Peptides against a protein of PDB entry 5HOI. Designs and how they scored, part 82

Target 1, 351 residues: chain A of PDB entry 5HOI
Amino acid sequence: FRYMPFSPAGTPFGFTDRRYLTMNEVGYVSTVKNSEQYSITVSFFDVGRFREYHFEDLFGYDLCFLNEKGTLFGQSKTGQIQYRPHDSIHSNWTKIIPLQAGERITSVAATPVRVIVGTSLGYFRSFNQFGVPFAVEKTSPIVALTAQNYRVFSVHYSQFHGLSYSLSELGTSSKRYYKRECPLPMSLPNINSDMKKDANLDYYNFNPMGIKSLFFSSYGDPCIFGSDNTLLLLSKWRSPEESKWLPILDSNMEIWKMSGGKETTDIHVWPLALAYDTLNCILVKGKHIWPEFPLPLPSEMEIRMPVFVKSKLLEENKAILNKKNEIGADTEAEEGEEDKEIQIPVSMAAE

## One batch from the design tools (peptide; aimed at target 1 M301)

Design b1_p28_1_s2 (made by RFdiffusion4, then SolubleMPNN; from b1_p28_1, 12 letters changed)
Fold by OpenDDE base, seed 3:
Structure b1_p28_1_s2 (fold): chain B 351 residues (1-351), chain A 28 residues (1-28)
Amino acid sequence: as target 1 above (351 residues)
Amino acid sequence: DERLEKLLEERRKRLAEEAERKRKERLE
């Protein structure tokens, strides 16, 4: 197993000179390889709120986290991190994270008030937005991080126990755990079944955990989107005994429904954020499961628990079509069956 | 195919309208 640098919704280079370092609801960060250097562009979906900017990267940043106030960059091997505010009023800062032999920065996260660095040896480093260190904690090996305000969602990996997660709050004086290295009920990518497509192997080599993204919802709930294309939301995390992962969207099921029950092998969901009851995502068309250049416009998918099995829906739709053909009744009744999915009100997830 | 494209276009329109609304609410 090899620890790879993870950034939320980051894409591999593949056979190209360019990739997305990260993307979310705020925007997308791209890097282009120019001989010995990289050109980084920070782009925004709300072009009227923020001005796109670019800079030359001589370090080869392979980690990125974008928020509404700035962009955090990291270099997994050298331990260099850089924070770049979007506003020119605030200065950029650079820091070197001390790494042991073979240690890598595996993930970085930034909020307007915190910077977090996680490593392959399980060093969890916290800073303020100005790069002043708070603490260093030793955890299980960190494979992914996201943060909102003072709250951090971390994913850990153990060879013996698989994936675990922590949910913590980084106050001014102390770290509080809501969840500490609890089992994460997410399947790892199956190398033997999924690797029949070369594009899947390229993505697996880039991201062995298959975590396409992780984020906090608009309500502040931890979300993760794995290789199974299911969005998991952590419900009731304030009550440790009541806390559970909810599969709030099967994106493969949603694509299958939207295609009229056709197996589409060329449409993929790329997750950005969860806003209220909708997954903000990129719908990727093509060979690769990740977005290419130029970036398609974001799309919204309503969150719905996967209550239906595809086979059962196909049988029911066949039975309805057969009944309609027997009765000679017109086409209007197709729209009403999509509404039978139990929408979990996001309010039930946030309680 | 066409129905999926239409649904995607309608969702893109709603996103653009919501982004524009949030932009107006921040300029007021």
Scores: peptide ipSAE 0.007, ipTM 0.349, DockQ to the pose 0.027
OpenDDE base, seeds 1, 2, 4, 5: peptide ipSAE 0.006, 0.006, 0.000, 0.000; ipTM 0.359, 0.363, 0.257, 0.246

Design b1_p28_1_s3 (made by RFdiffusion4, then SolubleMPNN; from b1_p28_1, 13 letters changed)
Fold by OpenDDE base, seed 4:
Structure b1_p28_1_s3 (fold): chain B 351 residues (1-351), chain A 28 residues (1-28)
Amino acid sequence: as target 1 above (351 residues)
Amino acid sequence: DELLEKILEETRKKLAKKAEEERKKREE
């Protein structure tokens, strides 16, 4: 097994000279290979709030995390990290993370107040936004990180135990765990069934965990979007006994519904963020499941519990089939039954 | 194509409405 560098919603190069290092609700970071160097561009969706900037990368950064205050870069093999504030008021800083033989940085995260580095050996390193270290902790191997304010959502992988997750808060003096290496009920990519398409194999080689992205919701709930295209949200995480993963969106089913029940194998959801009751995403059309260049405009998808929507659709289809069998007539089913919006109550955010 | 355009148009309408609400909230 090989640990690969993970960044939220990062894309592979494929057969191109360019890829997205990361993207989220703030913007997107691209890298273009220019001979032996790279040109990195940090772009924003709110062009009125932020100014796009670029720089030459001589190190080949393969890890990235974008927030509202800056961009964190990392090189998985050398252990180099760089933080670049978006404003000119704060200086860029660079640091080398000490790595053991064969160790890789697997993920990085940054908030306005914390920088986090995770490794293939399970070293969890925390810093402030200025690169001052707080602590080093040994955990299970880290495969993905995201952070919001002082909170960190980490995904771990063991060959023996599969996927686990932790949710922690990085205070000034101590790390608090809300969840510590608990089982993560996410399916791994199925190599035998899904790898029939070369594009799926290319993406699997880039991201063998199939984690397209992970983020915190606008309410501060951990979210993960796996290879099954299901958005999972960790509800009630403040109450360990009540905490559960909720499948809040089956994006394949939403695309199917939006298509009028047609099989749409060429439309893919690329997750950016969860804002309130909507998944901010890129709708990708084509062979590749990831966005190409230029980046399409973001789309919004309403969150729907897949079990509820599948049960309702099954009941409606049964009712339509029963009515068709009783009436014997090819009456076009009137589209007009008001789909009562199953608003996930704001109260499903962890109180 | 038509479906993607419809979704993009609905998304643009939602984003425009949200941007206008955020703008109003900054002007208050």
Scores: peptide ipSAE 0.070, ipTM 0.625, DockQ to the pose 0.029
OpenDDE base, seeds 1, 2, 3, 5: peptide ipSAE 0.042, 0.007, 0.008, 0.006; ipTM 0.610, 0.323, 0.357, 0.309

Design b1_p28_1_s4 (made by RFdiffusion4, then SolubleMPNN; from b1_p28_1, 15 letters changed)
Fold by OpenDDE base, seed 5:
Structure b1_p28_1_s4 (fold): chain B 351 residues (1-351), chain A 28 residues (1-28)
Amino acid sequence: as target 1 above (351 residues)
Amino acid sequence: DERLEKILEERRKKLAKEAEEKKKKREE
């Protein structure tokens, strides 16, 4: 097993010279390999609020986190991090994270008030928005991070125990845990079933955990989107005994409904954020499960508990078709409840 | 700071060497 750098909704290079370092509701960060250099572009969905900018990357940043105030970059091997505010009023800063031999930065997160660095040895490093350190904590190996305001959602990996998660709040003087290294009920990618397609192997080599993204909802609930394409939300996390992961969206089931019950293998959901009752996502068309260039416009998908099992619906529909074929051609067009085509509204960019 | 300067210097040296090798391959 090799720890890979993780960024929310980051994409592999594949056979191309370019990839997305990260994307969310704010925008997307791309990197283009140009010989031994990289050109990084920070793009925004709200073009009225923010101006796109680019810079030359001599370090080869492979970690990124975008928020409404700035972008955090990291280099997994060297330990270099850079914070770039979107506003020119605030200065960029660069710092070297001390790494042990073989240690990697595995994930970074940034809010307007905190910077977090997680490593393959389980070092959790916290800073303010100006790169002033608060603390270093030793945890289980960190594989993914996200943060909102003072809250941090961390995913940990053990070869013996699999995936765990923590939810913490980084106050001014202390770290509070709401959850500490609790089991994460997310399946790892199944190498034997899914790796039959070259594109799935390329993605697995980039992201062995299959975590496409993790974020906080607009209500401040931790969300994770795994390789099974199910959105999990951590409910009631303020009550440790009542806290549960809810499967609030089966995106494969929603794509299946949208196709009129046909098996589709060329449409994929790429998660960005959860806003209220809708998943903000990219609908990816094609061979790869991740978005290519140019980035399609975001789409909205309504969250819903998976009440229906696809296999049962297919059996019921076959049974109805078989009964209609056994009952002769009495063409009473019962106005079958038109299964309202669940049109995923394309999020109109607010002009 | 010194570690950052060293990383920058090593990267600059690598880029310069590769630029020279690419220049030689275009002149042959």
Scores: peptide ipSAE 0.017, ipTM 0.387, DockQ to the pose 0.008
OpenDDE base, seeds 1, 2, 3, 4: peptide ipSAE 0.008, 0.000, 0.008, 0.000; ipTM 0.342, 0.270, 0.336, 0.255; seed 4 fails the geometry check

Design b1_p28_2 (made by RFdiffusion4)
Pose (drawn by RFdiffusion4):
Structure b1_p28_2 (pose): chain A 322 residues (1-190, 198-318, 341-351), chain P 28 residues (1-28)
Amino acid sequence: FRYMPFSPAGTPFGFTDRRYLTMNEVGYVSTVKNSEQYSITVSFFDVGRFREYHFEDLFGYDLCFLNEKGTLFGQSKTGQIQYRPHDSIHSNWTKIIPLQAGERITSVAATPVRVIVGTSLGYFRSFNQFGVPFAVEKTSPIVALTAQNYRVFSVHYSQFHGLSYSLSELGTSSKRYYKRECPLPMSLPNDANLDYYNFNPMGIKSLFFSSYGDPCIFGSDNTLLLLSKWRSPEESKWLPILDSNMEIWKMSGGKETTDIHVWPLALAYDTLNCILVKGKHIWPEFPLPLPSEMEIRMPVFVKSKLLEENKEIQIPVSMAAE
Amino acid sequence: STVIEKFREDPELQEEARELFEEIEELK
């Protein structure tokens, strides 16, 4: 099995010279093939706070993670990473991650206080926001990483357990695990979207902490999974809280559509900030549309019963209250 | 079975999701 470089909400090149590296509620990072180099553009949705800028990529970064304080880049092959703070007060720093034979950097994440690099051999290298290393840790092969403040949500893969996840906190003292390689019941992919599933074999469209600090993941099944009761290991449950396919179906008047797709950015309490993609492909294009907001709904709506009540989709009060 | 089908078959998960939504509403 070949591990692929992962970034939250990343898009493939397809038949173009440009794609999105990473995408969330803060903004979007794109890269354009420029003869022999690349042109990286860092954009923001709150235009008033941060200024959109661009720079020339002489290394070919294919890994990226964005937070409110800076942008982290990474190269899956050479192992070079660069952290570019949004403000000009703080300097950019660059490090090169040691990589063994065939070892690839599979995912990177950054917070205002932590930088995380994961490799295909299971190396977990953590730094502060300035590049000072804390500890090097060996874990299962990492395929996806996201972080918030001091906490890290890592998704692992092997030939035995399949997909597993770890939830840990990088405190000032030492590293503590809340959950260590527990089952991750995300649906794996089972065609026009072939380009995407070669770029992202797991179908992990994005994963992120919620605005209130709960781990979330958005697989190829277009269902938002939220980790409930992660503080008590014996009570941990993955809860499906939004069937985005059902919502587009309800808002489209019960019509099956093959051109409307959801691209996850982040979860804010009960609202999924996303990009509504119109077209044959399931990933967004250029230019990037304005973010949309999709309220979460428990998957308790049946299509056949909804069609009877309408004879937008009107929902019976008795069912809506439930 | 899909995650949604398993969730619709299991009332304990539906109760847990309802408790979670109530907690989220209080936080919002």

Design b1_p28_2_s1 (made by RFdiffusion4, then SolubleMPNN; from b1_p28_2, 10 letters changed)
Fold by OpenDDE base, seed 5:
Structure b1_p28_2_s1 (fold): chain B 351 residues (1-351), chain A 28 residues (1-28)
Amino acid sequence: as target 1 above (351 residues)
Amino acid sequence: MSVIEKFRADKSLQEEAKELLKKIKELK
């Protein structure tokens, strides 16, 4: 196993000279190889609030985290990080994270008030938004980070224990744990089934854990989207005994419904954020499971608990078709939206 | 700051960081 740099919804280069470093609800960061250097562009979905900007990258940043106030960059091998506020009022800063032999920065996160760095040896480093260090903690190896305000969601990997997660709050004086290295019930990519397509091999070489993204919901719940294309939400995390992962969306099932029950192999969901009851995502069309250039406009997908079995829906649809053929009446089939998909209000997941 | 002033500030920070990385490699 090789620890790779992870950024939320980051894409591989593949056979191209360009990739997305990260993307979320705020925007997307792209990098282009230009001989010995890289050109980075920070783009935004709300073009009224933010102005797109670019700069030359002489370091080859392979880690990125975007928020509403700035962009954090990192170089996994050198330990260099750079924070770039979107506003011109605040200055950019650069810092070098001390790395041991063979250690890599695996993930970075930034909020308006905190900067977090995680490493392949499990060093968790916290800073304020100005790059002033607070603490260094030794954990299990960190493979992914996200943060919202003072809260941090971290994913850990051990060759002995598999995937675990932590949920913590970085106060002014102390770190509080809500969850500390608890088992993460996410499936790892199956090399034998998922990698039969050459296009998927390049992605899993880039991201061996298959974590497409992780974020906090609009209600502040940890979310993760794995290789199985299921959105998991951590419910009741304030109550240690009641906390559970909920599969709130099977995106493969939703694509299958949208296609009229046809197996589609060329449409993929790429997760950005969870806003209320909708997954903000990119609908990717083509051979690659990740978005190419130009980036399509974001789409919204309503969350649905995967309570339906494909076989039952196919039997019900066949029964409806057979009844329509027996009743030779030209009644315009009102698409009976009567399949009461149990809308679980996201409010029930935050309690 | 103008886009040009931000670009100049960014370039200076990248040059300084590149020199620091060279010094750290020479010390290792």
Scores: peptide ipSAE 0.011, ipTM 0.349, DockQ to the pose 0.010
OpenDDE base, seeds 1, 2, 3, 4: peptide ipSAE 0.000, 0.006, 0.000, 0.006; ipTM 0.372, 0.304, 0.313, 0.292; seed 2 fails the geometry check

Design b1_p28_2_s2 (made by RFdiffusion4, then SolubleMPNN; from b1_p28_2, 10 letters changed)
Fold by OpenDDE base, seed 5:
Structure b1_p28_2_s2 (fold): chain B 351 residues (1-351), chain A 28 residues (1-28)
Amino acid sequence: as target 1 above (351 residues)
Amino acid sequence: MSLIEKFRKDKSLQEEAKKLFEEIKKLK
């Protein structure tokens, strides 16, 4: 097993010289290989609020986290991190994280008030926004991080126990746990089913856990989007005994509905954020499950309880069509059989 | 068995999700 650097909604290079380091509701960070160097661009969706900027990267940053106040970069092998505020009033800072032999930074997160670094040995390092250290904690190996304000959602991996998660709050004096290394009910990518398409092999080599992204919702609930294209939300996390992971969107089902009930293999959901009742996402069209260049405009997908089964919807639609044909069989015979788009009744989308 | 398939069999989890959706709709 090899720990890979993870960033929220990051993409592989594949056969190209460019990739996205990270993307979310604020914007997207891209990197381009320029011989022995990299050029990094930080782009924003709200072009009126933020100005795009670029810089030369001599270190080969492979970790990134974007927020409304700045961008955190990291190099997984060297332990170098850099924070770049979007506002020119605040200075950039750089720090080297001490790594043991074979240790890697696996994930980084940043809020306006905290910087977090997670490693393959399970070192959880916390800093303020100026790079002043608070603490170092030893946990299970960290594979993914996200943060909002003082809260941190971390994903851990053990070869013996699989995936776990923690939810913590980084106060001024101490770390509080709401959840500590609890089982994460997310399926790992199935190499035999998912890797039968060569286009998926490159992605799972880049991201072996299949975690496309993780974020906090607009209400501050931890969310995760795995290789199964299901959005999971952690409900009732303030009550540790009552907390549950809820599937709140089956994006494969929604793509199938949007396609008029046709099986499509060329449309993919790439998650950015959850705002209220809508998943902000990129609709990817093509062979790759990740967005290419240029980045398409974000789309909104309304969350829906995944209670519907494709087979039942197809049976119900056939029954409705048969009833319409029995009622309509007395009139005009002529119009051709071909492109009867299954009109999924709008009523079945609302229940 | 996928998490979605487990969810479809768990009525208690469906009721909890329904309450969450009702809460989200009230806050919009």
Scores: peptide ipSAE 0.376, ipTM 0.898, DockQ to the pose 0.850
OpenDDE base, seeds 1, 2, 3, 4: peptide ipSAE 0.014, 0.018, 0.000, 0.000; ipTM 0.347, 0.397, 0.302, 0.281; seed 2 fails the geometry check

Design b1_p28_2_s3 (made by RFdiffusion4, then SolubleMPNN; from b1_p28_2, 8 letters changed)
Fold by OpenDDE base, seed 4:
Structure b1_p28_2_s3 (fold): chain B 351 residues (1-351), chain A 28 residues (1-28)
Amino acid sequence: as target 1 above (351 residues)
Amino acid sequence: MSLIEKFRADPELQKEAKELFEEIKKLK
């Protein structure tokens, strides 16, 4: 296993000179590799609220986090971080995170009030939005971070214990834990099944944990989207003993439904954010499971409790078709080859 | 067993998910 730099919804270069460093509901950050330099572009979905900007990156930033107030960049090997406010009123700042030999920054997060840096040795470093340090805490190795306001969702990895998570609040004087290194019930990528497609090998080399993204919902619930294309939400996190990870969307099932019950291998959900009951996502079409250039328009996918089994839905649809044919057999009406779209009963969509 | 398979086998997780969905629907 190798600790790799993680950014929410970040994409690999693959065979291209371009990738997304990060994307979410605010926008997307792209980098283009030139011979010795990178050109970074920060783009926004709300073009009326924000202006796209670009700059030359001499450091080769491989970590990024975008929020409504600015963009945090990081270089995993050198320990350099840069915060760039979207507004010109606030100055950019740069800092070097001291790294030990072989230590890497594995993830960065930024809110309008906090900057967080996580490392492969499990150093959790917190700053304010101006780069003033608060604390350094030693945790298990950090593989992913996200943050909303003062709250931080961190994912940890140990070779012995697998995936764990923490949920914390970064006050002015102290860090409070709601959850501390609790088991994360997310499945790791299965090398034998998921890597059978050469196109996925590049992705899992880029992101060995298969965490496509993690974010807070609009209600402030921690969400994670893994290699299984399931959206997990941490329910009742304010009550540490009651908190559970709930699968709230099986995106493979939703794609299967959208395809009229046909197995589709060329459509993929790429998660951006959860707003209310709707996953904001990119519907990726093609060979790669990640979005290419240009970025498709975001799509909305309603969350649904993944109670349905494909086999049962197919049996019920066959039973409905057979009943329609029994009722229709008394009327000699022409066998038009109407496209057998599997009508998923609307009742199964609302529960 | 996938997380979804575990969820389908756990009535308590399904109940809690239903409660969450009802809460989300009330906040719309």
Scores: peptide ipSAE 0.500, ipTM 0.933, DockQ to the pose 0.850
OpenDDE base, seeds 1, 2, 3, 5: peptide ipSAE 0.491, 0.487, 0.490, 0.495; ipTM 0.931, 0.931, 0.931, 0.932

Design b1_p28_2_s4 (made by RFdiffusion4, then SolubleMPNN; from b1_p28_2, 8 letters changed)
Fold by OpenDDE base, seed 5:
Structure b1_p28_2_s4 (fold): chain B 351 residues (1-351), chain A 28 residues (1-28)
Amino acid sequence: as target 1 above (351 residues)
Amino acid sequence: MSIIEKFRADPELQEEAKKLFEEIKKLK
């Protein structure tokens, strides 16, 4: 097993010279390989609030985290990190994280008040927004990080214990845990089913955990989106004994409904953020499960409890069609065989 | 068993999700 660098909603190069380092509700960071150098562009969805910028990357940054105040970059092998504020009022800063032989930075996160670095040996390093260190803690190996304000959601992996998570708050004086290395009930990618399509092999080589993204909701709840295309939310995290992971969206079911109950393999949900009751996402069309260039506009997908079963919905729709045909059989109007796209009534999405 | 299959088999998880959706709807 190899620990790979993870960034939220990051994409592989595949057969191209370009990829997304990260994307979320604020924007997207792209990198283009040019010989021995990289050109990085930081782009924003709100073009009125933020100005796009670019720079030459001589280090080959493979880790990124974007927030409303700046972008954090990291190089997994060298341990170099850079923070770039979006506003020119604040200076850029660089730092080298000391790494042991074979250690890698596996994930980075940044808020307006904290910078977090996680490693393949389980070193959790915290800094302020100016790169001043607070502490180094030894944990299980870190595979993913996200943060909001002072709160950090970390995902850990060990060969012996599988996936675990921590939820912590980085105050001024100490780290508080709400959850510490508790089991994460997320499915790992199934090598035999998911990798049978050569187009997906590049993605799982890039991201062997299949974590497409992780973020905090607009209400501050930890969210994770795995290879199964299910959005999980951690409920009641303020009451650690009562906290549960809830599936709040089956995106494959929603794509199936949007397609009129037709099985499709060319539409994929790429998660950005959860705002209220809507998943902000990119609807990817094509062979790859990740967005290519140019980036499509974000879409909104309403969250739905995954209680429905496809077979039951198909039986109910057949029963409704049969009842309509029984009522319509008394009026001989020859209205032509136009392709009756089975409009799944939007009302069946609301029960 | 997937997380969704586990959720469909657990009435307590379904009730917690229902409460969460009701809370989200009140805050919107």
Scores: peptide ipSAE 0.649, ipTM 0.964, DockQ to the pose 0.872
OpenDDE base, seeds 1, 2, 3, 4: peptide ipSAE 0.648, 0.648, 0.648, 0.649; ipTM 0.964, 0.964, 0.964, 0.964

Design b1_p28_3 (made by RFdiffusion4)
Pose (drawn by RFdiffusion4):
Structure b1_p28_3 (pose): chain A 322 residues (1-190, 198-318, 341-351), chain P 28 residues (1-28)
Amino acid sequence: FRYMPFSPAGTPFGFTDRRYLTMNEVGYVSTVKNSEQYSITVSFFDVGRFREYHFEDLFGYDLCFLNEKGTLFGQSKTGQIQYRPHDSIHSNWTKIIPLQAGERITSVAATPVRVIVGTSLGYFRSFNQFGVPFAVEKTSPIVALTAQNYRVFSVHYSQFHGLSYSLSELGTSSKRYYKRECPLPMSLPNDANLDYYNFNPMGIKSLFFSSYGDPCIFGSDNTLLLLSKWRSPEESKWLPILDSNMEIWKMSGGKETTDIHVWPLALAYDTLNCILVKGKHIWPEFPLPLPSEMEIRMPVFVKSKLLEENKEIQIPVSMAAE
Amino acid sequence: AEEEEYEKMFTVEKRFYEKKKEREEEEE
């Protein structure tokens, strides 16, 4: 099996010279093939706070993660990473991650206080926001990483367990695991979207902590999974809290559509900040549309019963209250 | 400018946009 470079809400090149590296509630990072180099553009949705800028990529970064304080870039092959703070007060720094034979950097993540690099051999290299290393750790092969403040949500893969996840906190003292390689019941992919599933074999469209600190993941099944009771290991449950396909179906008047898709950015309490994509492909294009907000709904709505009540989709009060 | 952006949206996107404005008005 070949591990692919993962970034939250990243898009493939397809038949174009540009794609999105990473995308969330802060903004979007795109890259354009420029003859022999690349042109990286860092954009923001709150235009008032940060200024959109661009720079020339002489390395071919294919890994990226965005937070409110800076942008982290990475090269899956050469192992070079660069952290660019949004403010000009703080300097950019660059490090090169050691990579063994065939070892690839599969995912990177950054917070205002931590920088995380994961490799295909299971190396977990962590730094502060300035590049000072804390510890190098060997774990299962990492395929996806996201972090919030001091906590890290890592998704692992092997030929035995399949997909597993670890939830840990990088404290000032030492590293503490909340959950260590527990089952991750995310639906795997089972065509026009072939380009995407070669770029992202797991179908993990994005994963992120919620605004209130709960781990979330958005697989190819277009269902938002939230990790509940992660503080008590014996009570951990993955809860499906939004069937985005059902919501588009209800808003479209019960019509099956093949051109409307959801691209996850982040979860804010009960609202999924996303990009509504219209077209044949399931990933967003250029220019990037304005973010949309989709309220989370428990998957308790049946299409057949909703069609009877309407004879937008009107929902029976008895069912809506449930 | 906001009206031009709204007219460029497709139907389902307009419905989500209208529900977002309704929630902002209720919060006010």

